# Peptides against a protein of PDB entry 7UQJ, part 164

Target 1, 160 residues: chain A of PDB entry 7UQJ
Amino acid sequence: PELYQNFNITPPRGVLFHGPPGTGKTLMARALAASCSSDERKITFFMRKGADILSKWVGEAERQLRLLFEEAKKHQPSIIFFDEIDGLAPVRSSKQEQIHASIVSTLLALMDGMDNRGQVIVIGATNRPDAVDPALRRPGRFDREFYFPLPDVKARFKIL

## One batch from the design tools (peptide; made by RFdiffusion4, then SolubleMPNN)

Design b2_p18_6_s2 (from b2_p18_6, 13 letters changed)
Fold by OpenDDE base, seed 4:
Structure b2_p18_6_s2 (fold): chain B 160 residues (1-160), chain C 160 residues (1-160), chain D 160 residues (1-160), chain A 18 residues (1-18)
Amino acid sequence: as target 1 above (160 residues)
Amino acid sequence: as target 1 above (160 residues)
Amino acid sequence: as target 1 above (160 residues)
Amino acid sequence: MALEMLEKIDALLKEVLE
C-alpha cells in the first residue's frame, strides 16, 4: 500500500520475472513467499507450470485457471506463481490463435478481475519476456518486471 | 574437486540435483559452472531440458545426446546440465519402453563412456528423483545426489 | 574431490558465497550439504547466523564458535554454514574493534586449526564481501569465493 | 538497484499480504 502510494504507482497485480534459465526466478518467488509468511500469517503458494496447464488440460485450461484464481482468493494471502508463463500465454501469432487466445483472454480477465484489495499476488516467470503476450504486461497485470541476469561468469566462483 | 577428496568421495561422473520445484537446482548448476570457471580456464556450460530433447528430437534424441557429449568433450572443461532429467530418462515402465529405453540406454552408455579423467561433469536436475531410471543413479553415473529442500518459510530473508 | 582434482583446484577450508540478498546463497549452501550426503555418509549441517552469534552471545561468541567447530569436527563429515558472516566478522574498523577483533581472531584461529584432512567445510554467506575481514578471505580460510549475482533488474520501468 | 528492487518487491509483497 504505502510503497505504491508514495510512488504513485498502482500496486501490481502481477510481477514478471524474466531472464535466462536457471537465474533463480522460481527460487526468488519461493523466497518472497517465504519471507512474506509470518507465523501469524501463512502465505499460500500456488505453483503452476505454463506448459503443464496447456498439456494436461487441453480444453480445460480456462477452467483450471479460474479454479486456481478462486482457490488463491479463498486461501489469501496467496501467491500464484506461473513458471514458464510464456508457455501459457504466448504472443498471439496467427497460426495458434484459437486455443492460446482463449487462455490468454481468460488469464487477462482473471488478472483484471482481481480486486486491488485482494491479498493475491501473481508472479510469472519466463526465459522469454518477448514471447509473453504484451497484453499481460500492461498496467493492472504483469506491470512489474524483474530481470534475472545470468550469474556473471566473471564472478570467480571458485568452486570449492 | 578437493571437496570430494576430503570427503573420501569418488568424483561423480554425474550429480543429481533433486528437490521441489524452485529450490534453486538450476541456479546451483549455473553457480557451480561459474565458480569452476577461472580467467584462465573457462568452463563451457551446456544446458538441455529433458522434455525438450524428447519433444524436439523424436527419433533423433540419441544422436542429440551423442552430439551433446561430444561437444562437451571437445569444449572441456565442461558441465552438461540436464534440467528436468526425469523427462529425458523416466523410470523404465512397460508401456513406454522402446523410445525411452533407447534414450536411457544411450545416456547410460555416454556416461559410462566418459573417462574418469574427462573434464566433463554431468548435472541432472529433477523434482522427482524416483522418476529417474535407477540405472542412471548407479556408481559412475549420477552417483551423487543433492537434495534441495524448500526454503524454510521461517527464514526471515530480511532483504536489506 | 575429483572435481577439484580435475580442475587442479586446492580444497578450500572455507567458501565464501557472496552476492546480493535473495540470490540463493543460503539455499545453495543447504543444497550442497544435502548433495554431499549419501545414504552411507550423512553430512551434518550446522547453520549459524552471524548477527545471531553476536547478538545472542555477547561475551560468549568466542566460546560458541569454538563449540561449533568442535561439534562439527565431532560430527564430521560436516558443513558449517555462516549466514550473514559479515555480521560475525566485519572489516576491522576502529570504532567496534575490541569485540569484533576477538571474534575475528577466534574464527581465524579455528579455520587455521582445521586440518586440511578434516571433513569439515565452512561456508560463509554475505551480501557484502567487502565488509568481511580480508584475513578471512586468505588461503586456508575462505579462499574460495562464489559470486551470486542479482538478477540484473533491467526493469523497463516504462515510466508512464 | 536489484537489491532495492527486491526490497521493493518484498515490501510490496508484505504490503499486499498485510
Scores: peptide ipSAE 0.012, ipTM 0.371, DockQ to the pose 0.111; fails the geometry check
Fold by OpenDDE base, seed 2:
Structure b2_p18_6_s2 (fold): chain B 160 residues (1-160), chain C 160 residues (1-160), chain D 160 residues (1-160), chain A 18 residues (1-18)
Amino acid sequence: as target 1 above (160 residues)
Amino acid sequence: as target 1 above (160 residues)
Amino acid sequence: as target 1 above (160 residues)
Amino acid sequence: MALEMLEKIDALLKEVLE
């Protein structure tokens, strides 16, 4: 609330972090969670990998997504971070397995079902924003996109 | 030796690194190994992922853990780093497969079997310390815990 | 051209980044791609994980490697980054499945088939350089090796 | 060391890209 209130920014339902791998998308999602956590107000951080939801939960992926969003809602304020979201919600093609289409449809419905008054932010991270289904990148879903440029050599040298 | 000697800290047998993913738990475990490595004294660093031990070594996980600890002992001074240790040693629940219980029991026995005089440090990293079996977090095992806070936005801005 | 001309260094076809996990090999490969990208000259960065090529593309791994190198050549200047390349090209042992041998042979052939005049760099990252097939580490392939030491505690403290 | 390595790698990449 406060960070968005101070900037008079309507909290996005979903934020897409995109940029080259190792640009710290995951690290930023977490830093945002921490910066919005005060000693009085802990933010619950849920992390899932897109490919893991698809591969580990064959036939249960939709249910696991529903449970994840319900749990995030119970633990407000919360962040749901999808790492490698392009692995979960690939661009719709005629060659998509029906299973992928159902998972994407479930994620769309879950994001649409989030009340804007809820304190749940969804962050999707990808190295390939164009590999993410455009339906997820529409207003009311991942309606904010942040590009993570590669750190310059100087920035990296301070890290390593 | 020196870092622990300078702080008059008895080297823990096991150190639990916990904090949000991307807070650099893995990177710290490695930095510790490097900082304790001189040109004259190389530290051998063993890395395993908790979920990988469980998934890749179905039925052999106990043996692989034993071999890992034996190899670490042969290559002293050494660090065994378990990334995502919550994937290896989940909190004991009635729904735990017997296989998980045996792997956890093996890890407990291996940690208990480490002579304090040995130059083997075990580092477990998790994003969910409460998802790690409390038996691992007892004295003589992962008896030191380090929380890795998220980098502040300032620290991150210097990195990206 | 210019930097190699100034040093009279034959441009490596392949660069092996080796060092402990979380030393930022992936982040470096990317930072290098960015530092070599000017506003006028964008570098295309291709990333693949060695274990993913092997596991996700059973029977198609060779074809996927060929397609990757062709695409990289079409999008020159480009970098192909193999993360965890030890998962793709393990040291040849008599216990290697024929499938692993064929994938390694394909990668060798693709690297040998790169004209040194092409603007394609291949970066392999591993935590275990000795687990990479020595045939890949020969001149004309991964003929340059860079060790990524662990960041010192000070460098890490600025990041976390 | 890390700087030198980064500089060397940057150099190597500029050389190949350029």
Scores: peptide ipSAE 0.006, ipTM 0.239, DockQ to the pose 0.135; fails the geometry check
Fold by OpenDDE base, seed 3:
Structure b2_p18_6_s2 (fold): chain B 160 residues (1-160), chain C 160 residues (1-160), chain D 160 residues (1-160), chain A 18 residues (1-18)
Amino acid sequence: as target 1 above (160 residues)
Amino acid sequence: as target 1 above (160 residues)
Amino acid sequence: as target 1 above (160 residues)
Amino acid sequence: MALEMLEKIDALLKEVLE
């Protein structure tokens, strides 16, 4: 906390886990939530899928995002994990539906609106970091990125 | 690499995954091994169980540890995963057999002997971090710890 | 192989990974694919998402499933991983669209049609095993189930 | 804590990935 204040660096509000499917992004996010939770400090873990937000919450996606962030704030310390965030926040294109642009804008606003003192971490997982709106990858948003490479099939599991 | 050199921080040679049985420590270790392996960079994953080292390698445990580390070094980048490391490296007690003290000492020496440039990561998993010799938890060894809390009791691992 | 023949046990053609989201089902499937792949024996890993099959392959889902199984058979030994298989094969209800019933029927037929000698393993991952058609969970299909429990974060996983 | 762990995992992942 203090180090980020001293350098006027917006504390990382979001972490982007990127890499091929099944590289453990979701597991890592849960493990992080788990590992950061002590008996004294329970972290609340919220999980959403990008595709589910678009498909299940058509017309309410923005509201659901707001509610999610409010609930995460209420249950601090908390982690919001967006699985397949490239489905939620695809790169803004001129051909993209206004709905997607609105959802992305809402997510941006919610990430920007998180108090620097807020113990809410947002983790986005994607298989395609380049398919995520670059605006989400700016400082104060998903400004930390972790690559989860494919398990190279040739990784010699020497179970000796 | 560079950041650790700039701060004279010994790069983490070891990570301790701790938490109740079946919390995904082994899975995470495999996931990390998998995730850190790209098509360009195959990570070799070595798995040992602490109990197996003590039980199967009676009288050769030290040699087997040395061979394991040598092989891991030969197959860099590599991950050595010790499952149930509390079985391998119990807290040194006056009542503990000299054999266990010797094994722990060998493991300490092997971890200390890893070159800072070596791409060998050691992951220890334990259900009882306090049962692991504190010497293993010092800087330059298992100096990073990740808690894997119990799966909520309702979600019993029925590995049936 | 031989043990299954001796007991007239249909070799497991399918494995169901079930458990909450982000418990490492996908990662384990990949890790298994990776671990079972040696330099001498490369396993081909095919990944599909249940939701993608329904959404992207509207009208061709059956054909795509057939092609997938044919390709998996061609590239033996192989693993077909269905992520979110509950999206592909929801429980048959009287209200279920004929399309879904058809897709499920095709998947059933494909699993049943796999030769016992085929080195094709099907892994289905679901967060809701009870949302998967029970017909898929019968012997000779997804007859092995592995539960992936949540890492118990005393953190209230509010999957809201 | 979460940030530290993220940093630890970051460093671990980077160390393993790099």
Scores: peptide ipSAE 0.007, ipTM 0.379, DockQ to the pose 0.135; fails the geometry check

Design b2_p18_6_s2 (from b2_p18_6, 13 letters changed)
Fold by OpenDDE base, seed 5:
Structure b2_p18_6_s2 (fold): chain B 160 residues (1-160), chain C 160 residues (1-160), chain D 160 residues (1-160), chain A 18 residues (1-18)
Amino acid sequence: as target 1 above (160 residues)
Amino acid sequence: as target 1 above (160 residues)
Amino acid sequence: as target 1 above (160 residues)
Amino acid sequence: MALEMLEKIDALLKEVLE
């Protein structure tokens, strides 16, 4: 807290973990949540999969997203982890535009509406950062990015 | 090789990594492949997602599975990693029985047909080991299981 | 426990994770700690940075190291993770010899003094295994090594 | 457990790779 006040640095509200599948993005998010949880200060960890929010809650995705942020705020300090966030907020493509646009808009508003005093961190994970709507990658949202490289297996990864 | 002959222990052909999402199953499989790869001994790492084999290769999943095992044998020592293997070999449920039964049967035959002299390891990862056909969890197949628990939030991380 | 007794395998007291920066060494250590913590068996994870032990505790590094091992023993099963362990136990170079020699000596003694019955694992991570004092890499200390290679740019091209 | 798992996996890998 104090360090951010001194440097006029807006504390990052969102962190984007990006890198190939199985680089430990989700594991890191969980490990971070665990590492920040003490007996005195339990962090509540909320995990959602981007595609699950769209597919399981057809027509209610916005409401579920609001409820998630409300619950995270209620149980702060909290981490909201969106796995496969590119499944939630794809770059605007013509065919499914309206539903995706509304969910993206809701997520943007929720991230913007997080009070800087709120102990709620949002972590997004994706294998495709360029498939995430650029609006989510702006200051005050997912404005910190961490690349998770493959462990170089000198093994020929034929990921066919 | 010799130790298994002496103890009548069938060398495990398959390892099942199971545990909640983001516990590092895929990362571990990659790290293992990396750690076993030296400059002198490159392990070939094949990664497939169970659902991708079913969805991308509708009607060809069996052939693709055969090709995968043939390629792994050709490039031995090799690791075949099936992420979300419960998506490839679900427990036989009545509605989509025939296609799933055939893929499961093919995978069983491929694992059974792996010559014990073959330097091919199969790693399956799942969040739902009980959703994997029990036939795959028998000796000579995925007969070794490793649980990847969540980082317990109650783990006293004294990061002093 | 039982398996190690039957095979006269001294359980490794220390594991060295080595490889370039950002290869997931720290992540793996956290993942392992997490994967070994269950509701029934909580592993206490102690993380220290080698350079931090030297820099934050000028003249007290030995005492802090002793306290760390005592605390780990008290809270067993435990993992002690030394990130950048080459910063703690550099190969003896002439200029800062005495202080480093004493810390290395203390760490050696602490690792040697870990009862094999103690459920305390030490994981060291380094980008420079050759910069770690060879005495730490001997049997009963960091006697297991795992290489974390860099994602080969050539392996990246086959993931596209 | 981690070490046991790593060891079991390392042993498994060595046994299959060796």
Scores: peptide ipSAE 0.006, ipTM 0.384, DockQ to the pose 0.109; fails the geometry check

Design b2_p18_6_s3 (from b2_p18_6, 12 letters changed)
Fold by OpenDDE base, seed 2:
Structure b2_p18_6_s3 (fold): chain B 160 residues (1-160), chain C 160 residues (1-160), chain D 160 residues (1-160), chain A 18 residues (1-18)
Amino acid sequence: as target 1 above (160 residues)
Amino acid sequence: as target 1 above (160 residues)
Amino acid sequence: as target 1 above (160 residues)
Amino acid sequence: MALEILEKIEKLKKEILE
């Protein structure tokens, strides 16, 4: 409670990490999970890959999302990290509308159904924020966005 | 003193970053590239994904590897980063032997052909070091290995 | 050849992370701490904010620094991370010389007093490396510097 | 391990810069 109160971090329901591949989005999520786990307050970290949810759970993706959120709620405080979230909820393209629409709808409902006091944070990582359904980027969902730049090759890390 | 003396840091031709997904392997490679580029010495960073080289360049993967190493040599000092290198050079399993064997052979030859004075470093990242062909993990190739652990949730970040 | 010999990587007593706000300096420090704790070797991570040490501990900042370093030494291997270290040890400007001079002097003495075999690393993060007292940037102190470049402009890393 | 990663980063940086 206090760490989130002293950080006026209204626990974001959803955080979008975006930036080029290998800018540390996934590391950040893990480091956050680890850093937020103290001896007094272990945080449970759940990791899923967006493409894996769609490919491995054809027809059960919605159920697997529900189970993931239920398990995260059961083990709160918890972080759910979706790597390659653009693979889970792509912008509605014409040909695969129904299946993707249902998964997006389920994810939206799960994020909206998280109580503001819920100690469940969802982190999405993407290389293409514009490929993420805009509905997920609305307030109460992935409403916090963090850009992970390429380390500018020009940055003199003077390793002295 | 001894730990650093026994790091006979012969400039490794190849460095293997291994550890669970999202432990910062790719970030580290980029941070290293950025950190090693000073105003006086710009390092050129080349990134490739192992699976992309196999999937996009079916039949030309060897040529693309050669071109990558030639371009890296032309732009030395340089870093070649292979993300998911286990996808490029998996342990020889029985069923896809010939194509993978030729790509592995080409990568081995390219790494062995790098002069010890060559200002080209190859970084491979994998989630499964045991899935990388052991020939790549030999001296003069990916002979330096760095484990990227999960941020142990048990690491006492005592934020006192 | 020479650059590697002169990188007698004496375990750096201090590392300076510098770069614009929201470039992941604090994250990198946490990720480093977490990634450095293995099952065999737990690292204790201590975090302080430079401005908080000055503001909360007016008149006791030196004692709090000593206690922090003693606790870090007691729990070695350990990392001390100072976020906004420019707030703790600003370049000596004329009007607040004495108080800042004593804190700087104490931090210098603590860093100098760390045995070369001491498994205590100090990481400072700043948005303004030129605002850090040059005495802290000398060999045996924050002698390693890492630049964290801007994320491309628009993404507010609201590190909440 | 932060020491090891810093050492690894430094080693890698050293290894990359060399």
Scores: peptide ipSAE 0.009, ipTM 0.370, DockQ to the pose 0.108; fails the geometry check
Fold by OpenDDE base, seed 1:
Structure b2_p18_6_s3 (fold): chain B 160 residues (1-160), chain C 160 residues (1-160), chain D 160 residues (1-160), chain A 18 residues (1-18)
Amino acid sequence: as target 1 above (160 residues)
Amino acid sequence: as target 1 above (160 residues)
Amino acid sequence: as target 1 above (160 residues)
Amino acid sequence: MALEILEKIEKLKKEILE
């Protein structure tokens, strides 16, 4: 709170973790949740796969997203982690446009509806940041992005 | 540099990660190194176990520490990660006083000898912060501490 | 139980987590234990380091393994996590063959002695999967392996 | 706290990069 007030920085609502498969995106999200949880202040960690939400009926996917955000708000401070968010919120393409558009619009509305003082952080993980709807990557949503590169074989991890 | 100049805050040379085993201390250090490395500015990550340094001859342990800091300075910006630092720099106790005292004194001197403009960050990880020599936890050394709590068993990972 | 019955999948008795140091193997094991633990069904998490078991006298190491498995069976559902399992069950080599062979044989017998219906899961973590006795990596033991890659270094954390 | 860790990661990043 105070740090954000002092810098006039809107607290990030959403963080996008992107990078190749197996680069530790999910692990980092869990480690962050764990590191932020103290005996005095337990953080509730919610995890969902984008594909799992999309594989349900469209109307059920929207309902499940709403329920998830309500539950996260009820249990704040909380982290909502969307693994494979590109499966939930693909870039609008003509062929599946209607189905994906409703889920994306619901997620957008839920992220926009989080008050700046809400202690709910949303983390999205993807292997394909360009497959995520650009509307999700705007300020007040997934406005911070963290790339998780491949262990560059030439990064001299001198484990001497 | 400039941020520390503006606040008259000595830039932290050392960060202590502490918490129970398997709380992601080493992972966080790697992720930080990863995150700070760009195509333009690669960070060199050095990793050593405290026990591995201590298991060598005392004179060789001091030499290896000096060589490590020289190599880190040569490859700056760099991160030196000491895993299990309580094994390298235990609290001075009467029974092994001479052996531990020389290694700790060398590490203290190396941390103190890092110029404020040096782009070398030292991260120590421990399960037992109270087992780390208090001299290492003073300003200009491991002057910042981060607790890594257990992923709370009661953190309802509602994988619904 | 039912999930494994429906898929005709023999429930894994052992899972090997392998990958470089500080890739979150231990954190994942803890997170799994936490995630599987509900208010209705608490999972007991046992953690041992391979080196700590091996550093004890051979007969005491075997006894400690037996006691650990008995305690895990008593407190099922349970997870036994062996950190640095390569330190406990190295590949049979001539020089320390007798000492390591007894511990490995005991661990093999304990894993084989776990009934298919037992709610005890064994997780081994190693930085060196090839240093683990191949007998442990056979069906009915550590028959599933998960690689934990390095979190990659090129993460453009655009902190705007 | 997650924000604080993110801020700490961010700060550590800036500290390493600056």
Scores: peptide ipSAE 0.012, ipTM 0.381, DockQ to the pose 0.124; fails the geometry check
Fold by OpenDDE base, seed 3:
Structure b2_p18_6_s3 (fold): chain B 160 residues (1-160), chain C 160 residues (1-160), chain D 160 residues (1-160), chain A 18 residues (1-18)
Amino acid sequence: as target 1 above (160 residues)
Amino acid sequence: as target 1 above (160 residues)
Amino acid sequence: as target 1 above (160 residues)
Amino acid sequence: MALEILEKIEKLKKEILE
């Protein structure tokens, strides 16, 4: 809240980092967690991989999401980072992805249920923003998007 | 510019990353360079260490700074990252730091001379923000500051 | 080869990037690929996720690894980056991981089979170096390790 | 090339870790 107030930014409930793999999305998310923290205000960073939540918690993914959001709320200010969020919340219209519908719906509900004054920021990272359910990309959810492009060979050479 | 416009952020001429060593200031600067780049817009990243500029270019540090800024301008959009900027731009009031006065003055002039529409961002990283000349921390220079604290064991544990 | 001779460095066949998630391992691997690339010498970057190789290529993971190494050799100089290599090559002593034994053995054989003069570098990234089979961490395989510590939690948010 | 990569890794590691 205060951080966003200082920036005259409406605190996004969610931020989507998108771009090719290894463009620093996860690094940036951690960096954000780090920079938002102060000696006075420790930010708790939660990291989950979208595919891991699906695979490790078959039948409990919804519960794990709820617990994650509860824990994040308990430890606010907090950042929840979903790496590879396209693995968690694929486009619901995909017939092959109907199994994800409940998980996506739970994530939507959890993001919608966050108080605007809540000190919980959700960061989703994806290499495929078009594979992320458009419902997640609506205002009040992942309403901010940040592109992480590949630094070109020339740019990288000049980075040295 | 466009990135900042998308964020409703006035592009800082300079951003100061400060915090303990190994807190990922350099990593963040690189991640930012990578994230601000796009397939359409390649960001050129220039990295220099403050102490290296002093030590390697004795008597030519001012010229090297000028050349760096010229090159950055030529290759805009660009990021100039000064790691250990306290080594380059120590507090002018320190008697031991009088030798740095010309370098600091040059850096100040270069930062002041950047057009607000210039697509050159300067990132300074320091472990000691109080060792950085306050003149560099004024609006239109390093007007944004980002603290990179050590995550305490609990914060680190929660980041894991 | 020549560069290694000049530095008296035995060219690593593999480099292990280890550290907490989102410490820039993948970004670094890409940055390396790009930085080692020049207009004169393009480095081909191959990226695979350890878990993806297991999940997408059930029963063909060994073949896919062989093809990857052949393609990397064909397009040398090249970097093979395995993100989440702990997902590909878990510790063989885990009874649940016996299914991985053939894949690990194949990867070991492929790394061992690389000519020391080959311009193929393998980078493995893991969040859990202890979950990586120790056989992969031996000389002639992932014989160089680079820790990617968490950049401190406080640092990064003001950057936005 | 591999050494350049290593040196760059070491440099970048140093740059990441410092």
Scores: peptide ipSAE 0.013, ipTM 0.434, DockQ to the pose 0.255; fails the geometry check

Design b2_p18_6_s3 (from b2_p18_6, 12 letters changed)
Fold by OpenDDE base, seed 5:
Structure b2_p18_6_s3 (fold): chain B 160 residues (1-160), chain C 160 residues (1-160), chain D 160 residues (1-160), chain A 18 residues (1-18)
Amino acid sequence: as target 1 above (160 residues)
Amino acid sequence: as target 1 above (160 residues)
Amino acid sequence: as target 1 above (160 residues)
Amino acid sequence: MALEILEKIEKLKKEILE
């Protein structure tokens, strides 16, 4: 409620930040977390990198995702930020590793299992929205998308 | 006008970005400059570091400040960004070097001398707002302050 | 020359952007590239991720670095941005893999081999400046360092 | 860039605030 009221958005379960690298996706997610945090009400910000979940937590990635969502729920209001989520949840293909398919399935289930009344926002950042499993981009998951365009090249920063 | 419309703020002569190191003050200033620049309207972004003005331009710092403000006026709409402005404009004390007092006095005079219709915004960034000469924080100078609070440590960044 | 004039810095061969994740290092590098680019003079922006160079180009990483620097020279004025450069150039230790040592040595040689008159800027971004090989942080290499401290967020939302 | 980020922050904020 209040996170979403502070954001003044219809509570998405998930928000996809997409756009070229260095467009401020991570910065924005941090920005949102700090903006919604007051002295009276702290928002807990969880940050994970998609590729790290696949590479560092092999065999525990699903468990780590579950723990992350549980911890986010315990510390609500909270934001879970997945940087490089395309690394965590690549498009499902017949050639996809079983591990990746399981991790993606776990993330889908965790996002679907979020109570609409929960003060947990999930933000995914990617440079390749088309490389994110379309199932994650459906209603009740990352159903809001925010494009982060390149800094318009036309801005003459004469950084003198 | 448009700079201020793009900022959606009543035109300050100066904006103080304050907050701990690591708060993206410089990034925000650059971001604002980029953002307000279109193909049709380029904003000139001038960046100076306070400590550099004191250390690199010894004996010319006042002249360099004057030149900076003149150049910003010539290239309006423009932003002058002083990074680490507390290094340029430390709080005046009986123990303050005459050089620092002169530089601060020059900056004060230059900010006071800006036409309210001028499309020049001055942004100062500091980690220590209380170390900035209070004269700079008065109306007509850095009269808007934006706190860049640590991505609230209270937002439990479990950056695990 | 002009790139460096636009940066108003004594021409570094390399600039190290360091600071926590999501502080806008990549954003700044892109902003700099965009800022120095006009319709009359396009700056070519090359972006590579340090960990990708080590992992994706195993056995070709040195060649890819050479090609990158050659291409940057051909398309000058240009910026080479290494994101996560600590992944490419970890601190040299007696336990360092021969591959990493070779890649770091190649990068060192390429940076040393840049003509001071070349309109090629190398920007390295890291979250761990102390994890970057000190040899890269010496004069003639990444001899300018810019701290990208955490984006501090509450203030940005009051400008909006 | 920053206004596209800020406009996106504003638009995000506005879309977030709307």
Scores: peptide ipSAE 0.007, ipTM 0.230, DockQ to the pose 0.113; fails the geometry check

